# Peptides against a protein of PDB entry 3LCN: the designs that were tried, part 2

Target 1, 96 residues: chain A of PDB entry 3LCN
Amino acid sequence: QYTENLKVIVAEKLAGIPNFNEDIKYVAEYIVLLIVNGGTVESVVDELASLFDSVSRDTLANVVQTAFFALEALQQGESAENIVSKIRMMNAQSLG

## One batch from the design tools (peptide; aimed at target 1 Y30 N37)

Design b2_p19_1_s2 (made by RFdiffusion4, then SolubleMPNN; from b2_p19_1, 7 letters changed; failed a check: near_copy:native)
Amino acid sequence: SEKLKKLKEKIKELKEKLK

Design b2_p19_1_s4 (made by RFdiffusion4, then SolubleMPNN; from b2_p19_1, 6 letters changed; failed a check: near_copy:native)
Amino acid sequence: SEKLKKLKEKIEELKKKLE

Design b2_p19_2_s4 (made by RFdiffusion4, then SolubleMPNN; its pose is not in this set)
Fold by OpenDDE base, seed 5:
Structure b2_p19_2_s4 (fold): chain B 96 residues (1-96), chain A 19 residues (1-19)
Amino acid sequence: as target 1 above (96 residues)
Amino acid sequence: SREELEKKIEELKKKLKER
């Protein structure tokens, strides 16, 4: 199911945020449920910003946008593993 | 269901707020 794969993908994206000391699985689930419940990039970012003020809004927006792009990619037939791999590379580049 | 989804969202939000 797309929702479960999306949770994994979002979790990988969250794991790339430096100094993000939250339960990644809980946050990923929250993001995905907001999206499937009709949330927009703006509304989900607003929600996350209210909860995690230590994370920049740009970072949150990047996470949420990645989730939407990933969902589209999944719908187009791209594997979750491939998407996760891309995110891992992006995470590594951001740290380098 | 949509109702169950919304309840789950609120549950998660509560947990995240109380961390």
Scores: peptide ipSAE 0.692, ipTM 0.947, DockQ to the pose 0.974
OpenDDE base, seeds 1, 2, 3, 4: peptide ipSAE 0.689, 0.691, 0.685, 0.687; ipTM 0.946, 0.946, 0.945, 0.945

Design b2_p19_3_s1 (made by RFdiffusion4, then SolubleMPNN; failed a check: near_copy:native; its pose is not in this set)
Amino acid sequence: LEKKIEELRKKIEEEKKKK

Design b2_p19_3_s2 (made by RFdiffusion4, then SolubleMPNN; failed a check: near_copy:native; its pose is not in this set)
Amino acid sequence: LEKKIEELKKKIKEEKAKK

Design b2_p19_3_s4 (made by RFdiffusion4, then SolubleMPNN; failed a check: near_copy:native; its pose is not in this set)
Amino acid sequence: LQEKIEELKKKIKEEKEKK

Design b2_p19_4_s2 (made by RFdiffusion4, then SolubleMPNN; failed a check: near_copy:native; its pose is not in this set)
Amino acid sequence: SMENQKKIEELRKKFLAKK

Design b2_p19_5 (made by RFdiffusion4; failed a check: near_copy:native)
Pose (drawn by RFdiffusion4):
Structure b2_p19_5 (pose): chain A 96 residues (1-96), chain P 19 residues (1-19)
Amino acid sequence: as target 1 above (96 residues)
Amino acid sequence: ATEERLALLKEKIEELKAL
């Protein structure tokens, strides 16, 4: 199963949203459950937009799309640690 | 407002687990 890994991966992505004052672990769990229950990028983004009105649609779509790409990479055998490392790099915008 | 949204979010998580 990839659910526990995907939660950690989504939480790392959410940590990169500036001034996102929310309980990251619960938002990640919510996102993962929506995807596991058959959600699409659109349906998940629409659900998130009603909950989090301060965050732009493009930012939310970016988080959800990262969740779908990460699930595919996990199914393709990429380790969760490597996926998290790429997200940290994207969040920091630095090769360092 | 943040506490109410968190309570709502936890409720929606339990609803999703019940499917």

Design b2_p19_5_s1 (made by RFdiffusion4, then SolubleMPNN; from b2_p19_5, 9 letters changed; failed a check: near_copy:native)
Amino acid sequence: MMEEKKKKLEEKIEELKKK

Design b2_p19_5_s2 (made by RFdiffusion4, then SolubleMPNN; from b2_p19_5, 9 letters changed; failed a check: near_copy:native)
Amino acid sequence: SMKEKLEKLKKKIEELKSK

Design b2_p19_5_s3 (made by RFdiffusion4, then SolubleMPNN; from b2_p19_5, 7 letters changed; failed a check: near_copy:native)
Amino acid sequence: SMEEKLKKLKEKIEELKSK

Design b2_p19_5_s4 (made by RFdiffusion4, then SolubleMPNN; from b2_p19_5, 7 letters changed; failed a check: near_copy:native)
Amino acid sequence: KREEKLKKLKEKIEELKKK

Design b2_p19_6_s2 (made by RFdiffusion4, then SolubleMPNN; failed a check: near_copy:native; its pose is not in this set)
Amino acid sequence: SSSLEEKIKELKEKIEKER

Design b2_p19_6_s3 (made by RFdiffusion4, then SolubleMPNN; failed a check: near_copy:native; its pose is not in this set)
Amino acid sequence: SEELKKKIEELKKKILESR

Design b2_p19_6_s4 (made by RFdiffusion4, then SolubleMPNN; failed a check: near_copy:native; its pose is not in this set)
Amino acid sequence: SSELQKKIEELKEKILKAR

Design b2_p19_7 (made by RFdiffusion4)
Pose (drawn by RFdiffusion4):
Structure b2_p19_7 (pose): chain A 96 residues (1-96), chain P 19 residues (1-19)
Amino acid sequence: as target 1 above (96 residues)
Amino acid sequence: SIEEKIAELKEYILEKRAE
């Protein structure tokens, strides 16, 4: 199963949203459950937009799309640690 | 069920945001 890994990956992505004052663990769990239950990028983004009005649609879509891409990479055998490393790099915008 | 878990978690998030 990839659910536990996907939660950690989504939480790392959420940590990179500036001024996102929310309980990251619970938001990550919510996103993962919506995806596991058959959600699409659109349906998950729409659900998040009603909950989090301060965040732009493009930012939310970016988080959700990252969740779908990460699930595919996990199914393709990429380790969760490597995926988290890439997200940290994207969040910091630095090779360092 | 997953649906119950999603509903309960959504209510929990809304309660926390109302604080």

Design b2_p19_7_s1 (made by RFdiffusion4, then SolubleMPNN; from b2_p19_7, 8 letters changed; failed a check: near_copy:native)
Amino acid sequence: SLEEKIEELKKKIKEELAK

Design b2_p19_7_s4 (made by RFdiffusion4, then SolubleMPNN; from b2_p19_7, 8 letters changed; failed a check: near_copy:native)
Amino acid sequence: SLEEKIKELKKKIKERLAK

Design b2_p19_8 (made by RFdiffusion4)
Pose (drawn by RFdiffusion4):
Structure b2_p19_8 (pose): chain A 96 residues (1-96), chain P 19 residues (1-19)
Amino acid sequence: as target 1 above (96 residues)
Amino acid sequence: SSRLTLLKEKIAELKEKLA
């Protein structure tokens, strides 16, 4: 199963949103459960937009799309640690 | 907060649906 790994990956992505004052672990769980229950990028983004009005649609879509891409990479055998490392890099915008 | 309570309720519903 990839659910536990996907939650950690989504939480790392959420940590990169500036001034996102929310309980990251619960938002990550919510996103992962929506995807596991058959959600699409659109349906998940729409659900998040009603909950988090301060965050732009493009930012939310970016988080959700990352969750779908990460699930595919996990199914393709990429380690969760490597995926988290790429997200940290994207969040910091640095190769360092 | 009220948002967090709502979010936890939605999570519980999703867990019941998945079960």

Design b2_p19_8_s1 (made by RFdiffusion4, then SolubleMPNN; from b2_p19_8, 6 letters changed; failed a check: near_copy:native)
Amino acid sequence: SEKLKKLKEKIKELKEKLK

Design b2_p19_8_s3 (made by RFdiffusion4, then SolubleMPNN; from b2_p19_8, 7 letters changed; failed a check: near_copy:native)
Amino acid sequence: SSKLEELKKKIEELKKKLE

Design b2_p19_8_s4 (made by RFdiffusion4, then SolubleMPNN; from b2_p19_8, 6 letters changed; failed a check: near_copy:native)
Amino acid sequence: SSKLKKLEEKIEELKKKLA

## One batch from the design tools (peptide; aimed at target 1 Y26 V27 D53; failed a check: near_copy:native)

Design b2_p20_2_s2 (made by RFdiffusion4, then SolubleMPNN; its pose is not in this set)
Amino acid sequence: SNKKKLEELKKKFKEERKKR

Design b2_p20_4 (made by RFdiffusion4)
Pose (drawn by RFdiffusion4):
Structure b2_p20_4 (pose): chain A 96 residues (1-96), chain P 20 residues (1-20)
Amino acid sequence: as target 1 above (96 residues)
Amino acid sequence: ATAERLELLKEKIEELKEQL
């Protein structure tokens, strides 16, 4: 099962959104449950947009798309730790 | 507003868990 790993991965992605003052663990869980219950990028983004009006649609789509790409990578055998490392790199915009 | 959104989000999470 990949659900617990995907929650950690989504939380790391959410941590990179500036001035996103929300409970990251619950938002991550919500997103993961929507995807596990058959959501698409669009349906999940639309649900998030109604909840979080301050965040642009493109930023929300970016989070959701990362969740779908990460689930695929986990199914392809990539470790969650490696995926988190790439997200941290993207959030910091640094190779360091 | 943030507290109210958190409680709403918790309710939506429980509703999704019932579908599993």

Design b2_p20_4_s1 (made by RFdiffusion4, then SolubleMPNN; from b2_p20_4, 6 letters changed)
Amino acid sequence: SMAEKLELLKKKIEELKKKL

Design b2_p20_4_s2 (made by RFdiffusion4, then SolubleMPNN; from b2_p20_4, 9 letters changed)
Amino acid sequence: SMEEKKEKLKKKIEELKKKL

Design b2_p20_4_s3 (made by RFdiffusion4, then SolubleMPNN; from b2_p20_4, 8 letters changed)
Amino acid sequence: SMEEKLKKLKEKIEELKKKL

Design b2_p20_4_s4 (made by RFdiffusion4, then SolubleMPNN; from b2_p20_4, 7 letters changed)
Amino acid sequence: MKKEKLEKLKEKIEELKKKL

Design b2_p20_5_s1 (made by RFdiffusion4, then SolubleMPNN; its pose is not in this set)
Amino acid sequence: MKLSKEERLELIKKKIKELK

Design b2_p20_5_s2 (made by RFdiffusion4, then SolubleMPNN; its pose is not in this set)
Amino acid sequence: SMLTPEERKELIKKKIEELK

Design b2_p20_5_s3 (made by RFdiffusion4, then SolubleMPNN; its pose is not in this set)
Amino acid sequence: MKLSSEERKKLIEEKIEELK

Design b2_p20_5_s4 (made by RFdiffusion4, then SolubleMPNN; its pose is not in this set)
Amino acid sequence: MKLSSEERKELIKKKIEELK

Design b2_p20_6 (made by RFdiffusion4)
Pose (drawn by RFdiffusion4):
Parts: C-alpha cells; sequence; structure tokens
Structure b2_p20_6 (pose): chain A 96 residues (1-96), chain P 20 residues (1-20)
C-alpha cells in the first residue's frame, strides 16, 4: 500500500505553501482519502477550494497534481524518500 | 475511509465557521 507514504509526501508539499496556517497532517490525510476514494484532480481541488478560500486555485491544483504524480511514481517503484527530496527542492527553489 | 473523510471535512468546516 502507498497510502502512508502518500500522506507524508502530501504533507511535505503543503509545508511549502506560504502563510498556510493549517494542520498539515489532517489536510494531507484528507487529500489522500479523497484520492483513494476515487477523486479526480478537479473534484479534489473543488473540495479543497471550499475549505481553504485564501489559497489560489492554481496553488491547490498544484498540491493535488503532485499527489497524483507521486502515487504514480510510487507504483513505478520510486522510493517515498526520493519523492520527498524532490518536493523539498521544489519548495526551497534551490539545488542545495 | 469515507467515514474518516467525512469527520475531517466536518472538523475543517467547524473551524472555518469559528474563525468567521
Amino acid sequence: as target 1 above (96 residues)
Amino acid sequence: NKERQEELREKFLKEKEERE
């Protein structure tokens, strides 16, 4: 199963949203459950937009799309640690 | 999964209403 890994990956992505004052673990769990229950990028983004009005649609779509891409990479055998490393790099915008 | 999803949704909506 990939659910526990995907939650950690989504939480790392959420940590990169500036001024996102929310319980990151619960938001990540919510996103992962929506996806596991058959959600699409659109349906998950729409659900998140109603909950988090301050965040632009493109930012939310970016988080959800990352969750779908990460689930595919996990199914393709990429380690969760490597995926988290890429997200940290994207969040910091630095190769360092 | 769906029950847990609904609990989280209700929690987020309650917190949003308290802030408003």

Design b2_p20_6_s2 (made by RFdiffusion4, then SolubleMPNN; from b2_p20_6, 11 letters changed)
Amino acid sequence: NKEKLEELKKKFEEKRKKLE

Design b2_p20_8_s4 (made by RFdiffusion4, then SolubleMPNN; its pose is not in this set)
Amino acid sequence: EEEKKRQEKLELLKKKIKEL

## One batch from the design tools (peptide; aimed at target 1 Y30 E47 D53)

Design b2_p21_1 (made by RFdiffusion4)
Pose (drawn by RFdiffusion4):
Parts: structure tokens; sequence; C-alpha cells
Structure b2_p21_1 (pose): chain A 96 residues (1-96), chain P 21 residues (1-21)
């Protein structure tokens, strides 16, 4: 199963949104459950947009798309640690 | 603003409980 890994990956992605003052672990769980229950990028983004009005649609779509891409990479055998490392790099915008 | 975040968290937990059913 990839659910526990995907929650950690989504939480790392959410940590990179500036001034996103929410409980990251619960938002991550909510996103992961929507995807596991058959959600699409659109349906998940729409649900998130009604909950989090301060965040632009493109930012939310970026989070959800990262969740779908990460689930595919996990199914392709990529370790969750490596995926988290790429997200940290994207969040910091630095190779360092 | 804090009150709104507490209400959203409560709602979010309820939505999570529904998805687990």
Amino acid sequence: as target 1 above (96 residues)
Amino acid sequence: AEEKREERLTLLKEKIAELKE
C-alpha cells in the first residue's frame, strides 16, 4: 500500500505553500482519501478550493497533481524518501 | 481568522470520517 507514504509526500508539498496556516497533516490525509476514493485532479481541486479560499486554483492544482504523480512514481518503485527529496528541492527552489 | 481555521478543521475532520465509512 502507498497511502501512508503518499500522506507524508503531500504534507511536504503543502509545507511549501507560503502563508498556508492550516493543519498540514489533516489536509494531506483529506487529499489522499479523496484520491483513494476515486477522485480526479479536478474533483479534488474543486473540493479543496471550497475549503481553502485564500489559495489560488493553480496552487491547489499543483498540490493535487503532485499527489497523482507521486502515487504513480511509488507504483513505479521510486522510494518515498526520494520523492520527498525532490519536493523539498522544489519548495526551496535550490539544488542545495 | 483563528476561529475560521478551527471551524474549517472541525469540518475537515468530519469529511475525513465520512470518507472512511

Design b2_p21_1_s2 (made by RFdiffusion4, then SolubleMPNN; from b2_p21_1, 9 letters changed; failed a check: near_copy:native)
Amino acid sequence: MEKEREEKKKKLKEKIEELKK

Design b2_p21_1_s3 (made by RFdiffusion4, then SolubleMPNN; from b2_p21_1, 10 letters changed; failed a check: near_copy:native)
Amino acid sequence: MEKERKEKLEKLKKKIEELKK

Design b2_p21_2_s1 (made by RFdiffusion4, then SolubleMPNN; failed a check: near_copy:native; its pose is not in this set)
Amino acid sequence: SMEEKRKKKLEELKKKIEELK

Design b2_p21_2_s2 (made by RFdiffusion4, then SolubleMPNN; its pose is not in this set)
Fold by OpenDDE base, seed 4:
Structure b2_p21_2_s2 (fold): chain B 96 residues (1-96), chain A 21 residues (1-21)
Amino acid sequence: as target 1 above (96 residues)
Amino acid sequence: MEEEKKKKKKEELEKKIEKLK
């Protein structure tokens, strides 16, 4: 029900990772699919860590936790646009 | 080497995505 919005949100979060050379759209889609198929923070991080050893586990955990928090926010009635804006601001702060 | 690695990982992702759809 929130899959498309969650993909956009996760993609925005991934876009803030320095030197991330993977396809953001595909990675975001995969993360969302893992979550909606019953994945946990731990299981999704483990899967991503096995695929992307060039990205720190802490960074991956931050992305996945953000996805779960975003899903909860969507369920509580927050707009996808608002969530994306917050993430974009955080990305800008981390890059500066 | 880098481009081939990227291609292989993308292909792996595509396969994994299709399994979950």
Scores: peptide ipSAE 0.586, ipTM 0.900, DockQ to the pose 0.923
OpenDDE base, seeds 1, 2, 3, 5: peptide ipSAE 0.584, 0.586, 0.583, 0.586; ipTM 0.898, 0.898, 0.897, 0.899

Design b2_p21_2_s4 (made by RFdiffusion4, then SolubleMPNN; failed a check: near_copy:native; its pose is not in this set)
Amino acid sequence: SMEEERKKKLEELKKKIEELK

Design b2_p21_4 (made by RFdiffusion4)
Pose (drawn by RFdiffusion4):
Structure b2_p21_4 (pose): chain A 96 residues (1-96), chain P 21 residues (1-21)
Amino acid sequence: as target 1 above (96 residues)
Amino acid sequence: MTKEERLALIKEKIAELKEKL
């Protein structure tokens, strides 16, 4: 199962949104459950947009798309640690 | 919604989603 790994990966992505003052663990869990229950990028983004009005649609779509890409990479055998490392890099915008 | 209200609403939605598993 990939659910526990995907939650950690989504939480790392959420940590990179500036001024996103929310409980990251619970938002991550919510996103993962929506995807596991058959959500699409659109349906998940629409649900998130009603909950989090301060965040632009493109930012939310970016989070959700990352969740779908990460689930595919996990199914392709990529370790969760490596996926988290790429997200940290994207969040910091640095190779360092 | 305030932050506390959104969290309470998300926890409620999580409980509903878990019932479908």

Design b2_p21_4_s1 (made by RFdiffusion4, then SolubleMPNN; from b2_p21_4, 8 letters changed; failed a check: near_copy:native)
Amino acid sequence: MSSEERKKEIEEKIEELKKKL

Design b2_p21_4_s2 (made by RFdiffusion4, then SolubleMPNN; from b2_p21_4, 6 letters changed; failed a check: near_copy:native)
Amino acid sequence: MSKEERKKLIEEKIEELKKKL

Design b2_p21_4_s3 (made by RFdiffusion4, then SolubleMPNN; from b2_p21_4, 7 letters changed; failed a check: near_copy:native)
Amino acid sequence: MSKEERKKLIEKKIEELKKKL

Design b2_p21_5 (made by RFdiffusion4)
Pose (drawn by RFdiffusion4):
Structure b2_p21_5 (pose): chain A 96 residues (1-96), chain P 21 residues (1-21)
Amino acid sequence: as target 1 above (96 residues)
Amino acid sequence: SSLTKEERLALIKEKIAELKE
């Protein structure tokens, strides 16, 4: 199963949203459950937009799309640690 | 309307419990 890994990956992506004052673990769990229960990028983004009005739609779509891409990479055998490393790099905008 | 941080958390926990059913 990939659910536990996907939650950690989503939480790392959420940590990169500036001034996102929310419980990251619970938001990540919510996103992962919506995807596991058959959600699409649109349906998950729409659900998040009603909950988090301060965050732009494009930012939310970016988080959700990352979750779908990461699930595919996990199914393709990429380690969760490597996926988290790429997200950290994207969040920091640095090769360092 | 806008929800407070505590209200959003409580709502998310409720939605998680429903999704796990």

Design b2_p21_5_s1 (made by RFdiffusion4, then SolubleMPNN; from b2_p21_5, 8 letters changed; failed a check: near_copy:native)
Amino acid sequence: SMLSSEERKELIKKKIEELKK

Design b2_p21_5_s2 (made by RFdiffusion4, then SolubleMPNN; from b2_p21_5, 6 letters changed; failed a check: near_copy:native)
Amino acid sequence: MKLSKEERLKLIKEKIEELKK

Design b2_p21_6 (made by RFdiffusion4; failed a check: near_copy:native)
Pose (drawn by RFdiffusion4):
Structure b2_p21_6 (pose): chain A 96 residues (1-96), chain P 21 residues (1-21)
Amino acid sequence: as target 1 above (96 residues)
Amino acid sequence: SLTKEERLALLKEKIEELKEK
């Protein structure tokens, strides 16, 4: 199963949203459960937009799309650690 | 708009509803 790994990956992506003052672990769990229960990018983004009105739609879509891409990479055999490393790099905008 | 505590409480409720499916 990939659910536990996907939660850690989504949490790392959420940590990169500036001034996102929310419980990251619960938001990650919520996104992951929506996806596992058959959600699409649109349906998950719409649900998040009603909960988190301060975050732009494009930012939320970016989080959700990362979750779907990450699930595919896990199914393709990429380690969760490597995916987290790429997300940290994207969040910091640095090769360092 | 909802407070942070209200959003968290609503979010936990929605998580339990998804787990029941």

Design b2_p21_6_s1 (made by RFdiffusion4, then SolubleMPNN; from b2_p21_6, 8 letters changed; failed a check: near_copy:native)
Amino acid sequence: MLSSEERKELLEKKIKELKEK

Design b2_p21_6_s2 (made by RFdiffusion4, then SolubleMPNN; from b2_p21_6, 7 letters changed; failed a check: near_copy:native)
Amino acid sequence: MLSKEERKKKLEEKIEELKKK

Design b2_p21_6_s3 (made by RFdiffusion4, then SolubleMPNN; from b2_p21_6, 7 letters changed; failed a check: near_copy:native)
Amino acid sequence: MLSAEERKEKLKEKIEELKKK

Design b2_p21_6_s4 (made by RFdiffusion4, then SolubleMPNN; from b2_p21_6 with S1M T3S A9K E20K; failed a check: near_copy:native)
Amino acid sequence: MLSKEERLKLLKEKIEELKKK

Design b2_p21_7 (made by RFdiffusion4; failed a check: near_copy:native)
Pose (drawn by RFdiffusion4):
Structure b2_p21_7 (pose): chain A 96 residues (1-96), chain P 21 residues (1-21)
Amino acid sequence: as target 1 above (96 residues)
Amino acid sequence: EKEEREELLLEKIEELKEKLE
């Protein structure tokens, strides 16, 4: 199963949203459950937009799309650690 | 407003877990 890894990956992506003052672990869990229960990028983004009005739609879509891409990479055999490393790099905008 | 959002989010998580079961 990939659910536990996907939660950690989504949480790392959420940590990169500035001034996102929310319980990251619960938001990640919510996102992962919506995807596992058959959600699409649109349906998950629409659910998140009603909950988190301060965050732009494009930012939310970016988080959800990252979740779907990460699930595919996990199914393709990429380690969760490597995926988290790429997200950290994207969040920091640095090769360092 | 933040407390109400937290309570709504936990309720939605619970429902999603029950649906998945």

Design b2_p21_7_s1 (made by RFdiffusion4, then SolubleMPNN; from b2_p21_7, 8 letters changed; failed a check: near_copy:native)
Amino acid sequence: SMEEKLKKLKEKIEELKKKLE

Design b2_p21_7_s4 (made by RFdiffusion4, then SolubleMPNN; from b2_p21_7, 8 letters changed; failed a check: near_copy:native)
Amino acid sequence: KREELLKKLKEKIEELKEKLK

Design b2_p21_8 (made by RFdiffusion4; failed a check: near_copy:native)
Pose (drawn by RFdiffusion4):
Structure b2_p21_8 (pose): chain A 96 residues (1-96), chain P 21 residues (1-21)
Amino acid sequence: as target 1 above (96 residues)
Amino acid sequence: TSEERHELLLEKIEELKEKLA
């Protein structure tokens, strides 16, 4: 199963949203459950937009799309640690 | 408003867990 790994990956992505004052672990769990229950990028983004009005649609779509891409990479055998490392790099915008 | 959003989020998580079970 990939659910536990995907939660950690989504949480790392959420940690990169500036001034996102929310309980990251619960938002990540919510997003993962929506995807596991058959959600699409659109349906998940729409659900998140009603909950989190301060965040732009494009930012939310970016988080959800990252979750779908990460689930595919996990199914393709990429380790969760490597995926988290790429997200940290994207969040910091630095190769360092 | 923040407390109400958090409680709503936990209720939605619980409903998704019950649906998945």

Design b2_p21_8_s1 (made by RFdiffusion4, then SolubleMPNN; from b2_p21_8, 10 letters changed; failed a check: near_copy:native)
Amino acid sequence: SMAEKLEKLKKKIEELKKKLS

Design b2_p21_8_s2 (made by RFdiffusion4, then SolubleMPNN; from b2_p21_8, 9 letters changed; failed a check: near_copy:native)
Amino acid sequence: SKEEKLKKLKEKIEELKKKLE

Design b2_p21_8_s3 (made by RFdiffusion4, then SolubleMPNN; from b2_p21_8, 10 letters changed; failed a check: near_copy:native)
Amino acid sequence: SMKEKLEKLKKKIKELKEKLE

Design b2_p21_8_s4 (made by RFdiffusion4, then SolubleMPNN; from b2_p21_8, 10 letters changed; failed a check: near_copy:native)
Amino acid sequence: KKKEKLEELKKKIEELKKKLE

## One batch from the design tools (peptide; aimed at target 1 V27 Y30 N37 L51)

Design b2_p22_1 (made by RFdiffusion4)
Pose (drawn by RFdiffusion4):
Structure b2_p22_1 (pose): chain A 96 residues (1-96), chain P 22 residues (1-22)
Amino acid sequence: as target 1 above (96 residues)
Amino acid sequence: SERLELLKEKIAELKEKLEEQE
């Protein structure tokens, strides 16, 4: 199963949203459960937009799309640690 | 907060739906 890994990956992505004052662990879990229950990028983004009005649609879509891409990479055998490392790099905008 | 309580309720509903599908 990939659910536990996907939660950690989604939480790392959420940590990169500036001034996102929410319980990251619970938001991540919510996002993962919506995807596991058959959600699409649109349906998950729409659910998140009603909950988090301060965050732009493009930012939310970016988080959700990352979740779907990460699930695919996990199914393709990429380690969760490597995926998290890429997200950290994207969040920091630095090769360092 | 109220937002967090609402989010936990939505998580509980999604867990129950997933258990029924299993």

Design b2_p22_1_s1 (made by RFdiffusion4, then SolubleMPNN; from b2_p22_1, 6 letters changed; failed a check: near_copy:native)
Amino acid sequence: SEKLKLLKEKIEELKKKLKEKE

Design b2_p22_1_s4 (made by RFdiffusion4, then SolubleMPNN; from b2_p22_1, 8 letters changed; failed a check: near_copy:native)
Amino acid sequence: SSKLEELKKKIEELKKKLKEKE

Design b2_p22_2 (made by RFdiffusion4; failed a check: near_copy:native)
Pose (drawn by RFdiffusion4):
Structure b2_p22_2 (pose): chain A 96 residues (1-96), chain P 22 residues (1-22)
Amino acid sequence: as target 1 above (96 residues)
Amino acid sequence: SERLELLKEKIEELKEKLEENE
C-alpha cells in the first residue's frame, strides 16, 4: 500500500505553502482519503477550496496534482524518500 | 478550531465509507 507514504509526501508539499496556518497532518490525511475514495483533481480541489478560502485555486490544484503524480511514481517503484527530496527542492526553490 | 473539528469529522466519514467499500 502507498497510503502512508502518500500522506508524508503530501504533508511535505503542504509545508511549502507560505502562511498556511493549518494542521498539516490532518490536511494531508484528508487529501489522501479523498484520492483513495475515488476523487479527481477537480473534486479534491473543490473540496479543499471550500475549506481553505485564503489559498488560491492554483496553489490548491498544485498540491493535489502533486499527490496524484506522487502516487503514480510510487506505483512505478520510486521511493517515497526520493519523492520527498524533490518536493523539498521545489519548496525551497534551490538545488542545495 | 472549528475548521480543524470540521476537517476531523470529514476524515471520519471518509474512513467509514472506505471500510464499507472494502

Design b2_p22_2_s2 (made by RFdiffusion4, then SolubleMPNN; from b2_p22_2, 7 letters changed; failed a check: near_copy:native)
Amino acid sequence: SSKLEELKKKIEELKKKLKEKE

Design b2_p22_2_s3 (made by RFdiffusion4, then SolubleMPNN; from b2_p22_2, 9 letters changed; failed a check: near_copy:native)
Amino acid sequence: SSKLEKLKKKIKELKEELEKKK

Design b2_p22_2_s4 (made by RFdiffusion4, then SolubleMPNN; from b2_p22_2, 8 letters changed; failed a check: near_copy:native)
Amino acid sequence: SSLLEKLKEKIEELKKELEKKK

Design b2_p22_3_s1 (made by RFdiffusion4, then SolubleMPNN; failed a check: near_copy:native; its pose is not in this set)
Amino acid sequence: SSLEKRIEELREKLEKERREKE

Design b2_p22_3_s3 (made by RFdiffusion4, then SolubleMPNN; failed a check: near_copy:native; its pose is not in this set)
Amino acid sequence: SELEEKIKKLKEKIKEERKKKE

Design b2_p22_4_s3 (made by RFdiffusion4, then SolubleMPNN; failed a check: near_copy:native; its pose is not in this set)
Amino acid sequence: SRKERLEKLEELKKKFEEKNAE

Design b2_p22_5_s2 (made by RFdiffusion4, then SolubleMPNN; failed a check: near_copy:native; its pose is not in this set)
Amino acid sequence: SLKERIEELKKKIKEEREKKLA

Design b2_p22_5_s3 (made by RFdiffusion4, then SolubleMPNN; failed a check: near_copy:native; its pose is not in this set)
Amino acid sequence: DLEKKIEELRKKLEEERKKKKA

Design b2_p22_5_s4 (made by RFdiffusion4, then SolubleMPNN; failed a check: near_copy:native; its pose is not in this set)
Amino acid sequence: SNKKRIEELRKKIEKRREEKLK

Design b2_p22_6 (made by RFdiffusion4; failed a check: near_copy:native)
Pose (drawn by RFdiffusion4):
Structure b2_p22_6 (pose): chain A 96 residues (1-96), chain P 22 residues (1-22)
Amino acid sequence: as target 1 above (96 residues)
Amino acid sequence: SEERLTLLKEKIEELKEKLAEQ
């Protein structure tokens, strides 16, 4: 199963949103459950937009799309640690 | 923000119940 790994990966992505003052672990769990229950990028983004009005649609879509891409990479055998490392790099915008 | 967290937790429980039924 990939659910526990995907939650950690989504939480790392959420940590990169500036001034996102929310309980990251619960938001990540919510996103992962929506995806596991058959959600699409659109349906998950629409659910999130009603909950988090301060965050732009493009930012939310970016989070959700990352969740779908990460689930595919996990199914393709990529380790969760490597996926988290790429997200950290994207969040920091640095190769360092 | 407290009310949104409570709502979010309720929505999580609903999704867990739906998944258990499947």

Design b2_p22_6_s1 (made by RFdiffusion4, then SolubleMPNN; from b2_p22_6, 9 letters changed; failed a check: near_copy:native)
Amino acid sequence: SAKKLEELKKKIEELKKKLEEK

Design b2_p22_6_s2 (made by RFdiffusion4, then SolubleMPNN; from b2_p22_6, 7 letters changed; failed a check: near_copy:native)
Amino acid sequence: MEEKLKKLKEKIEELKKKLEEK

Design b2_p22_6_s3 (made by RFdiffusion4, then SolubleMPNN; from b2_p22_6, 9 letters changed; failed a check: near_copy:native)
Amino acid sequence: MEKKLEELRKKIEELKEKLEEK

Design b2_p22_6_s4 (made by RFdiffusion4, then SolubleMPNN; from b2_p22_6, 9 letters changed; failed a check: near_copy:native)
Amino acid sequence: MEEKLEKLKKKIKELKEKLKKK

